# Peptides against a protein of PDB entry 3VA4: the designs that were tried, part 25

Target 1, 107 residues: chain A of PDB entry 3VA4
Amino acid sequence: EPIGQLRLFSGTHGPERDFPLYLGKNVVGRSPDCSVALPFPSISKQHAVIEISAWNKAPILQDCGSLNGTQIVKPPRVLPPGVSHRLRDQELILFADFPCQYHRLDV

## One batch from the design tools (peptide; aimed at target 1 R30 I43)

Design b2_p16_8_s2 (made by RFdiffusion4, then SolubleMPNN; from b2_p16_8 with D1E S6R S7E S12E)
Fold by OpenDDE base, seed 3:
Structure b2_p16_8_s2 (fold): chain B 107 residues (1-107), chain A 16 residues (1-16)
Amino acid sequence: as target 1 above (107 residues)
Amino acid sequence: EEPATREPTPVEDLDL
């Protein structure tokens, strides 16, 4: 059962997509093996990771040394590779040029 | 096994 969700907003690539997030490491990347598979050229094969240690703890987002980076929208900032960022509910994230939103599920 | 294409987008350019 998922305890979080990552929404990829609709855009030129197509409609909105929702990805379930589970306990442990949820890898975001272009590789099809990723938990959050974003099959786009600007996304690194292993772009970032969302680690959830418990349902009642804020997930940790880390950029994995991606080419085009990972950014937080509010307040605007680029995440340095490997630096932990605690995700807030409804956090807006840019993976390269793709806007996403994290949502905590009530389980 | 292809490298990513370089296409960065500044946060300021997004309308979210």
Scores: peptide ipSAE 0.267, ipTM 0.786, DockQ to the pose 0.255
OpenDDE base, seeds 1, 2, 4, 5: peptide ipSAE 0.257, 0.257, 0.245, 0.266; ipTM 0.775, 0.782, 0.776, 0.787

Design b2_p16_8_s3 (made by RFdiffusion4, then SolubleMPNN; from b2_p16_8 with E2L S7A D13E)
Fold by OpenDDE base, seed 1:
Structure b2_p16_8_s3 (fold): chain B 107 residues (1-107), chain A 16 residues (1-16)
Amino acid sequence: as target 1 above (107 residues)
Amino acid sequence: DLPATSAPTPVSELDL
């Protein structure tokens, strides 16, 4: 069962989309085989990864050396590639120019 | 299989 959810907000690309997040690696990227597939030109094929451990269900976000970067909205911060960021519930994330929000599920 | 296009959006310009 999903441990969390990543919401892609609605925009010029289309309506809102919700992606389930599971234990292990949840790859965010433009490639269709990504767990969180964002099929947009500004997204790298493998853009970032959200890893959720069974020991600690708080997700760890890492940018995978994406072209257009991964940013935290509040407070504003660009994530250096490969540096771990612990996601907080309701945290707002920018993958390239696409705003998303992480939601922790009560499971 | 093209590379990503350059189109970043500064965090400070986001209106959420």
Scores: peptide ipSAE 0.282, ipTM 0.780, DockQ to the pose 0.272
OpenDDE base, seeds 2, 3, 4, 5: peptide ipSAE 0.282, 0.278, 0.258, 0.271; ipTM 0.784, 0.784, 0.778, 0.784

Design b2_p16_8_s4 (made by RFdiffusion4, then SolubleMPNN; from b2_p16_8 with D1E E2Q S7E D13E)
Fold by OpenDDE base, seed 3:
Structure b2_p16_8_s4 (fold): chain B 107 residues (1-107), chain A 16 residues (1-16)
Amino acid sequence: as target 1 above (107 residues)
Amino acid sequence: EQPATSEPTPVSELDL
């Protein structure tokens, strides 16, 4: 069962998509084998990782040295590669130019 | 779509 969810907002690419997040590492990237596969040119093959160590702990987001970066919307911040960022519920994230939102599920 | 194995495209170079 999923512990969280990453929502890709609707846009020019198409409708909204929801990705389940599980315990362990959830890789965000353009590669089709990523748990959160974003098949778009601006996304690195392995762009970022969302690691969930426990159902009751905040996930950790890290940029994997992506070309176009990973940003937190509020407060605005570009994540340096490999630096841990603790995700808050309902947090808005930009993977390159794609806005997403993390939310925890009621488990 | 199936993504290419190429390097990512800089946002500034995308045809938006």
Scores: peptide ipSAE 0.366, ipTM 0.822, DockQ to the pose 0.066
OpenDDE base, seeds 1, 2, 4, 5: peptide ipSAE 0.257, 0.342, 0.342, 0.342; ipTM 0.711, 0.815, 0.814, 0.820

## One batch from the design tools (peptide; aimed at target 1 S42 L67)

Design b2_p17_3 (made by RFdiffusion4)
Pose (drawn by RFdiffusion4):
Structure b2_p17_3 (pose): chain A 107 residues (1-107), chain P 17 residues (1-17)
Amino acid sequence: as target 1 above (107 residues)
Amino acid sequence: SLRQLTELLEQLTAALS
């Protein structure tokens, strides 16, 4: 069962798309093979990873050296490539120009 | 990097289509 959710907000691309997040590596990228496939040209083929060790542990987000970056929306931050960031519930993230929100599920 | 250049060119191609 999913233990988290990545919400891609509605936009030019259409209504909101929700992606389940599971234990282990959840790769965010453009490639259809990615666990979270965001099929938009400005997204890197392997853009970021969300690693989840347990349902009761904070996911770790890292940028994989993406072209257009990964940012934390609030507080505003750029995530340097390869630096771990612990995700908080409801935290807003940008992958390139695409805003998303992480939600922890229950349990 | 070469990979980032390729991805930039892919974006330009998508914008011109």

Design b2_p17_3_s1 (made by RFdiffusion4, then SolubleMPNN; from b2_p17_3, 10 letters changed)
Fold by OpenDDE base, seed 1:
Structure b2_p17_3_s1 (fold): chain B 107 residues (1-107), chain A 17 residues (1-17)
Amino acid sequence: as target 1 above (107 residues)
Amino acid sequence: SAEHLAELEELLRALAA
């Protein structure tokens, strides 16, 4: 079962969508094969990765060298490619300009 | 976008609440 959830807020692109996050690598990107598939031109095919380990359920977010970047909102930070960022529950993230929120599920 | 990040934060906070 999913350990976390990534919510894509509603916007000009359409309605809100929720993506389950599982153990291992959850790739965020425009490619339809991504765990978090964001089919938008400003999203890189392999944009970022949210990795969740078995021993530590706190996800690690890394930008994969995306064109339009990955940012956390509070406190504001542009994530350098390949640098690990531990996601906190309810953390707000921008993939390019798409606002998302990570939610830890009580499992 | 950095110049509007604070405003965006507030908007996103409202959405997340």
Scores: peptide ipSAE 0.087, ipTM 0.643, DockQ to the pose 0.040
OpenDDE base, seeds 2, 3, 4, 5: peptide ipSAE 0.079, 0.082, 0.086, 0.078; ipTM 0.637, 0.662, 0.637, 0.631

Design b2_p17_3_s2 (made by RFdiffusion4, then SolubleMPNN; from b2_p17_3, 14 letters changed)
Fold by OpenDDE base, seed 5:
Structure b2_p17_3_s2 (fold): chain B 107 residues (1-107), chain A 17 residues (1-17)
Amino acid sequence: as target 1 above (107 residues)
Amino acid sequence: SAERAEEAAALEAARAA
């Protein structure tokens, strides 16, 4: 049962995609083995990780030393590699220049 | 809908950042 969702907004790359997020580590990256596979050149093979420790706790986002970075949109913040950021519901995230949104699911 | 409008606004904000 997914605990959250990461939405990749539509753009020049194609249509919107929604990725389920589960308990544990959800890796975001270009590698097809990633939980959130973003097959784009500007995305690192292992770009970032969203770790969900419990359904009632905010997920933790960490950049994994990506080439093009991970940013929070509001307020603007570039995430230093390995530094934990607690995700808020509906938070907007840029992986490289790809806009995404985290959504907590009611399950 | 209001939800779709909020989503559109969020997307616009994200792309403007």
Scores: peptide ipSAE 0.144, ipTM 0.735, DockQ to the pose 0.026
OpenDDE base, seeds 1, 2, 3, 4: peptide ipSAE 0.138, 0.137, 0.127, 0.127; ipTM 0.732, 0.730, 0.723, 0.723

Design b2_p17_3_s3 (made by RFdiffusion4, then SolubleMPNN; from b2_p17_3, 14 letters changed)
Fold by OpenDDE base, seed 3:
Structure b2_p17_3_s3 (fold): chain B 107 residues (1-107), chain A 17 residues (1-17)
Amino acid sequence: as target 1 above (107 residues)
Amino acid sequence: SAAAAAEAAALAAALAA
């Protein structure tokens, strides 16, 4: 069962999509075998990682040295590569210029 | 959330400009 969800908001790329997040490393990237596969040229093959160590702990987001970056929306912050960011529920994230939202699932 | 989507999209647009 998924512990969290990453929502990609709708845009010019297409409709909204929800990606389940599981215990362990959930890779965000352009590669099709990523947990969160974002098949867009501005997304790096392995762009970022969301690591969930336990259902009752906040996930850790790290940029993987992506070309176009990973940013938190509120408050605005560019994530330096490899630096751990603890995700808050409902956190808004930009992978390159793609707006997403992390949501903790209560299961 | 419409507000969340709009806010995230607005920032995305600004960064992409």
Scores: peptide ipSAE 0.149, ipTM 0.752, DockQ to the pose 0.039
OpenDDE base, seeds 1, 2, 4, 5: peptide ipSAE 0.098, 0.142, 0.090, 0.093; ipTM 0.719, 0.744, 0.712, 0.718

Design b2_p17_3_s4 (made by RFdiffusion4, then SolubleMPNN; from b2_p17_3, 13 letters changed)
Fold by OpenDDE base, seed 5:
Structure b2_p17_3_s4 (fold): chain B 107 residues (1-107), chain A 17 residues (1-17)
Amino acid sequence: as target 1 above (107 residues)
Amino acid sequence: SAENAAEAEELAAALAA
């Protein structure tokens, strides 16, 4: 069962999508092989990674050297490639220009 | 859902700041 969820908000691209997050590395990217597959041109094939080491620990988000970047919305922060960012519950994230939200699931 | 709406509002507020 998933430990977390990443929600892609609805937009001009289409409807909202929810992606389950599991223990280990959850890759965010344009490639269909990614755990969080965002099939949009502005998303890098391997854009970022959300790593969950344990169910009771905050996930770590890292940009993978994406072309169009990864940003935290509030407070605003551009994530340098490879730098670990501990995700807070309900955190809002921009992958390129696509807004998403991380949510910890109560399992 | 109501939960989704609340989250959308949070996003909108954050993006508007």
Scores: peptide ipSAE 0.106, ipTM 0.723, DockQ to the pose 0.027
OpenDDE base, seeds 1, 2, 3, 4: peptide ipSAE 0.101, 0.099, 0.097, 0.105; ipTM 0.717, 0.714, 0.713, 0.714

Design b2_p17_4 (made by RFdiffusion4)
Pose (drawn by RFdiffusion4):
Structure b2_p17_4 (pose): chain A 107 residues (1-107), chain P 17 residues (1-17)
Amino acid sequence: as target 1 above (107 residues)
Amino acid sequence: ADLHAALQLHLEDLHNS
């Protein structure tokens, strides 16, 4: 069962797309093989990873050296490549120019 | 739009090299 959700907000690309997040590595990228496939040209093939150790532990987000970066929207931050960031419920994240929101599920 | 998409793919190849 999914233990989290990554919401890709609606935009030029169409309505919102929701991606389940599971225990383990959840790779965000353009490749269709990625756990969270965002098939847009500005997204890196292997863009970021969301690692989840347990349903009751905060996911860790890291940028994988993406071309156009990963940012935390509020407070505004750029995530340097390879630096771990603990995701909070409802936290807004940018992958390149694509806003998303992380939601923790229950349980 | 097509040119910009192609540029993003090209720049990623350069970046990974």

Design b2_p17_4_s1 (made by RFdiffusion4, then SolubleMPNN; from b2_p17_4, 15 letters changed)
Fold by OpenDDE base, seed 2:
Structure b2_p17_4_s1 (fold): chain B 107 residues (1-107), chain A 17 residues (1-17)
Amino acid sequence: as target 1 above (107 residues)
Amino acid sequence: MEEEERRALEEQERHEA
């Protein structure tokens, strides 16, 4: 069962999409093999990872050395590759130029 | 920033307050 959700906001690319997040590594990337598949050219094949170690722990977001970066919207921060960022509920994330939002689910 | 994104940002801020 999903522990979290990543929402991709609607845009010129298409409608909003919600991706379930599970225990373990949830890879964000352009590759169709990714848990969070964002099939857009500006997204790296393996762009970032959201790792959830336990249902009662904040997920860890890491950029995987993506070409166009991973950013936290507020407070604004570009995530250095491989540096752990603890996600807060409802936190807004930019993968390249694609705005997303992390949401913790009740389990 | 789109309206939906703006609302989400505001929601985040309120959630953390």
Scores: peptide ipSAE 0.443, ipTM 0.878, DockQ to the pose 0.028
OpenDDE base, seeds 1, 3, 4, 5: peptide ipSAE 0.434, 0.438, 0.439, 0.424; ipTM 0.877, 0.876, 0.880, 0.872

Design b2_p17_4_s3 (made by RFdiffusion4, then SolubleMPNN; from b2_p17_4, 14 letters changed)
Fold by OpenDDE base, seed 3:
Structure b2_p17_4_s3 (fold): chain B 107 residues (1-107), chain A 17 residues (1-17)
Amino acid sequence: as target 1 above (107 residues)
Amino acid sequence: SAAADAAALAAQAAHAA
């Protein structure tokens, strides 16, 4: 059972997609074996990681040294590689130029 | 909406490159 969800908003690439997030490391990247597979050229093969250590704890987002970066939207913040960011419910995230939203699932 | 705000910010980031 997923603990969270990452939503990729609809855009020029296509329709909205929802990715389940589980306990442990959920890798965001272009590689098809990533938990959150974003098959777009501007996304690094291993772009970022969302780590969930417990169902009742906020996930930690880290950029993995991606080429085009990871940003928090409000308030605006570019995430330096390897720096932990605790995700808030409904947090808006840019992976490169792809807008996403994290939200907790009621488990 | 959140989606619209995020899309606008994504577009701004793309244009800055």
Scores: peptide ipSAE 0.179, ipTM 0.783, DockQ to the pose 0.051
OpenDDE base, seeds 1, 2, 4, 5: peptide ipSAE 0.127, 0.177, 0.120, 0.169; ipTM 0.761, 0.786, 0.753, 0.788

Design b2_p17_4_s4 (made by RFdiffusion4, then SolubleMPNN; from b2_p17_4, 10 letters changed)
Fold by OpenDDE base, seed 4:
Structure b2_p17_4_s4 (fold): chain B 107 residues (1-107), chain A 17 residues (1-17)
Amino acid sequence: as target 1 above (107 residues)
Amino acid sequence: SEKEAEEQLRLQELHDS
């Protein structure tokens, strides 16, 4: 069962999509093999990673050296590659220019 | 839509403040 959810808001790309997040590494990227597959040209093949541990189910987000970056919306912050950011419930994220929101599932 | 996404972000930011 998923521990969290990443919501991609609707946009010019199409409708809203919700991606389940599981324990371990959830890769965000353009590659179809990614747990969170965002098939858009501005997204890097391996863009970022959301890692969730069993002992601490609050995810850690890292940019993987993406071309167009990963940003936290509030407070505004560009994530340097490889720097860990602990996600809070309902946190807003930009992968390139795609707005997303992390949601912790109550399970 | 892009407009919807922007609004959702704005609304969420307002809710968080």
Scores: peptide ipSAE 0.035, ipTM 0.641, DockQ to the pose 0.032
OpenDDE base, seeds 1, 2, 3, 5: peptide ipSAE 0.032, 0.025, 0.031, 0.032; ipTM 0.582, 0.586, 0.616, 0.631

Design b2_p17_5 (made by RFdiffusion4)
Pose (drawn by RFdiffusion4):
Structure b2_p17_5 (pose): chain A 107 residues (1-107), chain P 17 residues (1-17)
Amino acid sequence: as target 1 above (107 residues)
Amino acid sequence: LEELEDLLREMQELEEE
């Protein structure tokens, strides 16, 4: 069962798309093979990874050296490539110009 | 490398149009 959710907000691309997040590596990228496939040209083929060790542990987000970056929306931050960031419930993230929100599920 | 990255961003913007 999914233990988290990545919400890609509605936009020019259409209505909101929701992606389940599971234990282990959840790769965010443009490739259809990615666990979270965001099929938009400005997303890198392997853009970021959300690693989840347990349902009761904070996911760790890292940028994989993406072209257009990964940012935390609030507080505003750029995530340097390869630096771990612990995701908080409801935290807003940008992958390139695409805003998303992480939600922890229950349980 | 910076020129290549700029060109890739320009191509991406065109593909989004």

Design b2_p17_5_s1 (made by RFdiffusion4, then SolubleMPNN; from b2_p17_5, 11 letters changed)
Fold by OpenDDE base, seed 3:
Structure b2_p17_5_s1 (fold): chain B 107 residues (1-107), chain A 17 residues (1-17)
Amino acid sequence: as target 1 above (107 residues)
Amino acid sequence: SEAERERLRERAREEER
């Protein structure tokens, strides 16, 4: 069962979508094979990865060298490719121009 | 809010490669 969630906020692309996150690597990208499939042109096929090593440990977000980048919203920061960023609960993320939020699930 | 999300998108567009 999922231990985390990535929420894609509603927008011009459509309604809100919630993606379950599991232990291990959760790939974010345009490819339909991704755990978090964002089928939008500005998203790279393999855009980023959210790695969850344990239920009680903060996930690690890495940009995979995406074209349009991965950003933390508060405070604003572009993530350098391949650099580990430890996600906090409720953290707001931009994949390209798509606002998302990480949510830790209490299971 | 929707307005806040749009501001975030605008910021992302400015930083888009």
Scores: peptide ipSAE 0.108, ipTM 0.700, DockQ to the pose 0.049
OpenDDE base, seeds 1, 2, 4, 5: peptide ipSAE 0.104, 0.106, 0.107, 0.101; ipTM 0.693, 0.695, 0.694, 0.683; seed 5 fails the geometry check

Design b2_p17_5_s2 (made by RFdiffusion4, then SolubleMPNN; from b2_p17_5, 10 letters changed)
Fold by OpenDDE base, seed 5:
Structure b2_p17_5_s2 (fold): chain B 107 residues (1-107), chain A 17 residues (1-17)
Amino acid sequence: as target 1 above (107 residues)
Amino acid sequence: EEEERRRQLEEARLEEE
């Protein structure tokens, strides 16, 4: 069962979409093989990874050396490639310029 | 719900600019 969710907000690209997150590595990227597939040109094939090691631990977000970067909205921060960022519940994230929100599921 | 979240996102962005 999914432990978390990543929501892609609606925009010029289309409607809102929700992606389930599971234990292990959830890859965010343009490749259709990604757990969180964002099929947009500005998203790298393998853009970032959200790793969930346990249901009771905060996920770790890492940028994978993406072209257009990964950013935390508040407080604003560009994530250096490969540096671990512990995700907070309801955290707002930009993959390139695509706004997303992580939230923990109550399971 | 979606509109509220988008407003929150926009507000958060504006507060940090």
Scores: peptide ipSAE 0.163, ipTM 0.709, DockQ to the pose 0.030
OpenDDE base, seeds 1, 2, 3, 4: peptide ipSAE 0.075, 0.094, 0.101, 0.112; ipTM 0.647, 0.661, 0.669, 0.682

Design b2_p17_5_s3 (made by RFdiffusion4, then SolubleMPNN; from b2_p17_5, 14 letters changed)
Fold by OpenDDE base, seed 2:
Order: C-alpha cells, then structure tokens, then sequence
Structure b2_p17_5_s3 (fold): chain B 107 residues (1-107), chain A 17 residues (1-17)
C-alpha cells in the first residue's frame, strides 16, 4: 500500500529504519505522531513534510521552518522554508545531520 | 555496501554544512 519509502541510514543513533510513505502529507519530525518520527533533539517537532498527491507524480518535500534545516545532498542545496522541492527517486536528504534516502516503491 | 557509501557521502556533506 505505501507509495514510497524514506530510509534513515544507520549511524551513531542506531540501526537503519525504513518509513513507509503514503498518499497525502507525511510529516517528518521529532514528535512521535509524525509519519517519519525521528526522535532526536536536533530534529524539529515538525521538521519537514513529504506530500504525495498521486502514485504517478513526484512527491514534494518542504522544510517547515526547522531549526537545523533540510538539505538535498546531490547537488548540495539547503531548502528554503516552505519552498517545494520535487523529490527524485533515490534522492539523498539531510534532516539536520541525519542522512536519509527517498525511493519510490513498485506497487 | 552501496547504501553505506551513500550514507557516508551524505554525512560528509553534513560536516561541511
């Protein structure tokens, strides 16, 4: 049923975690009720949002005015708050200093 | 692994930020 996946790579925080992404808004944040819950102090309670409007459309990533920012790795870019970024398959994202990867699921 | 290399690349970018 999930349309995509956000992978949090393993690191000093612990093992890899995979988060399913669904149609609608998938909130990334420290709050436990977020779709992508990253319970780390450097992550804002509501840090960013990945919105998927349809299975055949690229998801939109927006930073929600987070304290420590949201960045695209390749090419390097800090996302201004509220500016829509169309996610590419396999895109590497930094939420604060936490490396993640988005990928589209074959469904 | 390829995933590990990508993660490290992302971490390197974080260090420079």
Amino acid sequence: as target 1 above (107 residues)
Amino acid sequence: SAAAREAERARAAAEEA
Scores: peptide ipSAE 0.227, ipTM 0.764, DockQ to the pose 0.038
OpenDDE base, seeds 1, 3, 4, 5: peptide ipSAE 0.179, 0.213, 0.220, 0.205; ipTM 0.727, 0.754, 0.763, 0.749

Design b2_p17_5_s4 (made by RFdiffusion4, then SolubleMPNN; from b2_p17_5, 12 letters changed)
Fold by OpenDDE base, seed 1:
Structure b2_p17_5_s4 (fold): chain B 107 residues (1-107), chain A 17 residues (1-17)
Amino acid sequence: as target 1 above (107 residues)
Amino acid sequence: SLAERLAELERQRLEEL
């Protein structure tokens, strides 16, 4: 069962989409095999990873050396590649220029 | 920011349902 959710907000690319997040690694990227598949040219094939462990349900976000970067909206900052960022509930994220929001599910 | 505005709109929509 999903432990969290990543929401991709609607935009010129299309409607809003919600992606379930599970224990382990949830890869964000343009490749269709990604857990969070964002099929857009500005997204790297493997752009970032959201990892959720059994002992800590708060996800760890890492940029995977993406071309166009991963950013936290508040406070604004670019995530250096490979540096772990602990996601907070309702945190807003930019993958390249695509706005997303993490939501912790009650399970 | 755009993301913050979108999140706020989503919150408002949810609260009004």
Scores: peptide ipSAE 0.074, ipTM 0.666, DockQ to the pose 0.028
OpenDDE base, seeds 2, 3, 4, 5: peptide ipSAE 0.062, 0.039, 0.064, 0.061; ipTM 0.654, 0.623, 0.657, 0.672

Design b2_p17_6 (made by RFdiffusion4)
Pose (drawn by RFdiffusion4):
Structure b2_p17_6 (pose): chain A 107 residues (1-107), chain P 17 residues (1-17)
Amino acid sequence: as target 1 above (107 residues)
Amino acid sequence: LKDLSDALDLLLEDLRE
């Protein structure tokens, strides 16, 4: 069962798309093979990873050296490549120009 | 301009690889 959700907000691309997040590595990228496939040209083929060790542990987000970056929206931050960031519930993230929101599920 | 920017992003990513 999914233990988290990544909500890609509605936009030019159409309505919101929700992606389940599971234990283990959840790769965010443009490739259809990615666990979270965001099929938009500005997204890197392997853009970021969300690693989840347990349903009761904070996911770790890292940028994988993406071209257009990964940012935390609030507080505003750029995530340097390879630096771990613990995700908080409801935290807003940008992958390139695409805003998303992480939500922890129950349980 | 947006289509050009998308194409450049793809080209730049391919160059990196």

Design b2_p17_6_s1 (made by RFdiffusion4, then SolubleMPNN; from b2_p17_6, 12 letters changed)
Fold by OpenDDE base, seed 5:
Structure b2_p17_6_s1 (fold): chain B 107 residues (1-107), chain A 17 residues (1-17)
Amino acid sequence: as target 1 above (107 residues)
Amino acid sequence: ARAAAEAAALAAEAARE
């Protein structure tokens, strides 16, 4: 059962999409094999990773050396590659220029 | 300025979704 969710907001690319997040590593990237597959040219094949170690622990987001970066919106922060960021519920994230939101599910 | 614009756009989307 999913422990979290990543929402890709609607935009010029199309409608909103919700991606379930599970225990372990959830890869964000352009490759179709990614848990969060964002099939856009500005997204790196393996762009970032959201690692969830337990249902009662905050997930960790890391950029994987993406071309166009990963950013936290509030407070604003560009994530250097490989640096761990603990996600807060409802956190707003930019993968390249694609706006997303992390949501913790009530399991 | 770009970062601020990106943040504002994302916040606006979050508010409407």
Scores: peptide ipSAE 0.098, ipTM 0.716, DockQ to the pose 0.035
OpenDDE base, seeds 1, 2, 3, 4: peptide ipSAE 0.096, 0.077, 0.091, 0.085; ipTM 0.712, 0.710, 0.719, 0.684

Design b2_p17_6_s2 (made by RFdiffusion4, then SolubleMPNN; from b2_p17_6, 11 letters changed)
Fold by OpenDDE base, seed 4:
Structure b2_p17_6_s2 (fold): chain B 107 residues (1-107), chain A 17 residues (1-17)
Amino acid sequence: as target 1 above (107 residues)
Amino acid sequence: DRAAREAEALALEAARE
């Protein structure tokens, strides 16, 4: 049962994709075994991680030292590697130059 | 350009709401 969702907006890369997020670590990266697999050259093999605990449904986003970075859109902020950012519902995220949006699911 | 990418993301959000 997913408790969150990460939406990759449509773009030149292709159509919109929705990735379910589960308890634990949801790795965002180019590697196909990532929970959120973004198979694009500008995405690091292990780019970032969205961790959701049983204690708090609000996910924690961390950049994993990616090459092209992880950014929050509102307010604009580049996430330093390993620094925890608590995601808000509907928050917009840039993984490299790919716009995504986090959605908390009504479970 | 970082600012341009962020603006694009905001625009995409607004269009999809």
Scores: peptide ipSAE 0.108, ipTM 0.675, DockQ to the pose 0.034
OpenDDE base, seeds 1, 2, 3, 5: peptide ipSAE 0.104, 0.103, 0.102, 0.095; ipTM 0.700, 0.699, 0.705, 0.702

Design b2_p17_6_s3 (made by RFdiffusion4, then SolubleMPNN; from b2_p17_6, 11 letters changed)
Fold by OpenDDE base, seed 4:
Structure b2_p17_6_s3 (fold): chain B 107 residues (1-107), chain A 17 residues (1-17)
Amino acid sequence: as target 1 above (107 residues)
Amino acid sequence: AEAEREAQLLALEAARE
Protein backbone atom coordinates (compact mmCIF):
# COMPACT_ATOMS: atom_id res chain seq x y z
CA GLU B 1 0.00 0.00 0.00
CA PRO B 2 1.44 3.36 -1.02
CA ILE B 3 1.81 5.92 1.74
CA GLY B 4 2.87 8.80 -0.43
CA GLN B 5 2.77 10.06 -3.97
CA LEU B 6 5.10 12.02 -6.18
CA ARG B 7 3.42 13.93 -8.98
CA LEU B 8 5.31 14.99 -12.07
CA PHE B 9 3.47 17.97 -13.50
CA SER B 10 2.60 18.05 -17.17
CA GLY B 11 4.92 19.87 -19.51
CA THR B 12 6.71 19.67 -22.82
CA HIS B 13 7.65 16.11 -21.90
CA GLY B 14 4.02 15.03 -21.80
CA PRO B 15 1.10 14.63 -19.43
CA GLU B 16 1.11 14.53 -15.66
CA ARG B 17 2.35 11.33 -14.05
CA ASP B 18 1.80 10.10 -10.51
CA PHE B 19 4.24 7.75 -8.80
CA PRO B 20 3.33 5.82 -5.66
CA LEU B 21 5.80 5.97 -2.78
CA TYR B 22 6.30 3.11 -0.35
CA LEU B 23 8.14 2.39 2.86
CA GLY B 24 11.87 2.26 2.30
CA LYS B 25 13.90 3.89 -0.42
CA ASN B 26 12.14 5.29 -3.46
CA VAL B 27 14.83 6.15 -5.98
CA VAL B 28 14.21 8.99 -8.39
CA GLY B 29 16.16 8.74 -11.60
CA ARG B 30 16.42 8.17 -15.32
CA SER B 31 17.05 4.46 -14.92
CA PRO B 32 13.96 2.37 -15.64
CA ASP B 33 14.66 0.44 -12.44
CA CYS B 34 13.92 3.48 -10.32
CA SER B 35 10.72 3.64 -8.30
CA VAL B 36 10.21 7.08 -9.75
CA ALA B 37 11.49 6.66 -13.28
CA LEU B 38 11.96 9.96 -15.06
CA PRO B 39 13.32 8.96 -18.48
CA PHE B 40 14.78 12.33 -19.39
CA PRO B 41 18.37 13.16 -20.37
CA SER B 42 18.75 15.88 -17.74
CA ILE B 43 17.87 13.44 -14.96
CA SER B 44 20.71 11.37 -13.53
CA LYS B 45 20.39 7.59 -13.60
CA GLN B 46 20.09 7.72 -9.84
CA HIS B 47 19.19 11.33 -9.17
CA ALA B 48 17.70 11.38 -5.71
CA VAL B 49 16.07 9.21 -3.09
CA ILE B 50 12.92 9.61 -1.06
CA GLU B 51 13.16 7.45 2.03
CA ILE B 52 10.11 6.72 4.11
CA SER B 53 10.32 4.97 7.46
CA ALA B 54 7.53 3.50 9.53
CA TRP B 55 8.36 5.70 12.50
CA ASN B 56 9.04 8.99 10.74
CA LYS B 57 6.04 11.01 9.71
CA ALA B 58 7.80 12.89 6.94
CA PRO B 59 9.78 11.36 4.08
CA ILE B 60 13.44 12.24 3.74
CA LEU B 61 14.64 13.54 0.39
CA GLN B 62 18.32 13.38 -0.55
CA ASP B 63 20.05 14.34 -3.74
CA CYS B 64 22.43 11.60 -4.83
CA GLY B 65 25.03 13.85 -6.38
CA SER B 66 22.98 14.45 -9.47
CA LEU B 67 24.35 16.43 -12.37
CA ASN B 68 21.55 18.96 -12.56
CA GLY B 69 20.54 19.02 -8.93
CA THR B 70 17.51 18.81 -6.73
CA GLN B 71 15.79 21.93 -5.47
CA ILE B 72 13.06 22.83 -3.05
CA VAL B 73 10.80 25.42 -4.61
CA LYS B 74 9.37 27.30 -1.65
CA PRO B 75 11.44 28.70 -0.23
CA PRO B 76 13.99 28.20 -3.02
CA ARG B 77 16.85 25.98 -1.94
CA VAL B 78 19.33 23.74 -3.72
CA LEU B 79 19.84 20.52 -1.81
CA PRO B 80 23.48 19.64 -1.22
CA PRO B 81 24.24 16.01 -2.10
CA GLY B 82 23.51 13.59 0.70
CA VAL B 83 21.92 16.17 2.97
CA SER B 84 18.59 15.07 4.38
CA HIS B 85 15.53 17.19 3.72
CA ARG B 86 12.27 16.33 5.44
CA LEU B 87 9.47 16.65 2.92
CA ARG B 88 6.30 18.49 3.84
CA ASP B 89 2.95 17.55 2.41
CA GLN B 90 2.31 19.29 -0.91
CA GLU B 91 5.94 20.35 -1.14
CA LEU B 92 7.15 21.36 -4.58
CA ILE B 93 10.42 19.90 -5.82
CA LEU B 94 12.58 20.39 -8.88
CA PHE B 95 14.53 17.41 -10.17
CA ALA B 96 16.73 19.14 -12.67
CA ASP B 97 14.13 21.37 -14.34
CA PHE B 98 11.16 19.05 -13.83
CA PRO B 99 8.60 20.32 -11.33
CA CYS B 100 7.14 17.73 -9.00
CA GLN B 101 4.97 17.68 -5.92
CA TYR B 102 4.97 15.35 -2.95
CA HIS B 103 1.60 14.33 -1.54
CA ARG B 104 1.13 12.50 1.73
CA LEU B 105 -1.63 9.92 1.40
CA ASP B 106 -4.22 9.42 4.09
CA VAL B 107 -3.61 5.86 5.18
CA ALA A 1 -5.22 22.84 -14.00
CA GLU A 2 -4.87 26.16 -12.24
CA ALA A 3 -3.01 24.69 -9.30
CA GLU A 4 -0.60 22.94 -11.63
CA ARG A 5 0.06 26.10 -13.58
CA GLU A 6 0.77 28.02 -10.41
CA ALA A 7 3.18 25.33 -9.28
CA GLN A 8 4.97 25.38 -12.61
CA LEU A 9 5.38 29.13 -12.48
CA LEU A 10 6.68 28.98 -8.94
CA ALA A 11 9.13 26.27 -9.94
CA LEU A 12 10.30 28.28 -12.91
CA GLU A 13 10.98 31.26 -10.70
CA ALA A 14 12.88 29.14 -8.21
CA ALA A 15 15.00 27.60 -10.94
CA ARG A 16 16.16 31.05 -11.97
CA GLU A 17 17.53 31.83 -8.52
Scores: peptide ipSAE 0.113, ipTM 0.717, DockQ to the pose 0.043
OpenDDE base, seeds 1, 2, 3, 5: peptide ipSAE 0.087, 0.079, 0.105, 0.101; ipTM 0.683, 0.677, 0.712, 0.711

Design b2_p17_6_s4 (made by RFdiffusion4, then SolubleMPNN; from b2_p17_6, 11 letters changed)
Fold by OpenDDE base, seed 1:
Structure b2_p17_6_s4 (fold): chain B 107 residues (1-107), chain A 17 residues (1-17)
Amino acid sequence: as target 1 above (107 residues)
Amino acid sequence: SRAEREAEALRLEAERE
């Protein structure tokens, strides 16, 4: 059962998409093998990872040395590769130029 | 929504870089 959700906002690429997040590592990337597959040229094959160690702990977001970066909105921050960022519920994230939002699911 | 507005703002910032 999913513990969280990552929403990709609508844009020129198409409509909004929701991706379930599970316990363990949820890889965000262009590769179709990724848990959160964002099939766009500006997204690295393995762009970032959202790791959820437990249902009652904040997920950890790390950029995987992506070409076009991973950013947090509030407060504004570009994530250095491999540096852990604890995700807050409803947090807005930019993978390259694709705005997303993390949601904790009520399970 | 607020989230959509913030997402749009972030998208615009990314386009400027």
Scores: peptide ipSAE 0.122, ipTM 0.727, DockQ to the pose 0.048
OpenDDE base, seeds 2, 3, 4, 5: peptide ipSAE 0.091, 0.090, 0.088, 0.097; ipTM 0.697, 0.689, 0.702, 0.700; seed 3 fails the geometry check

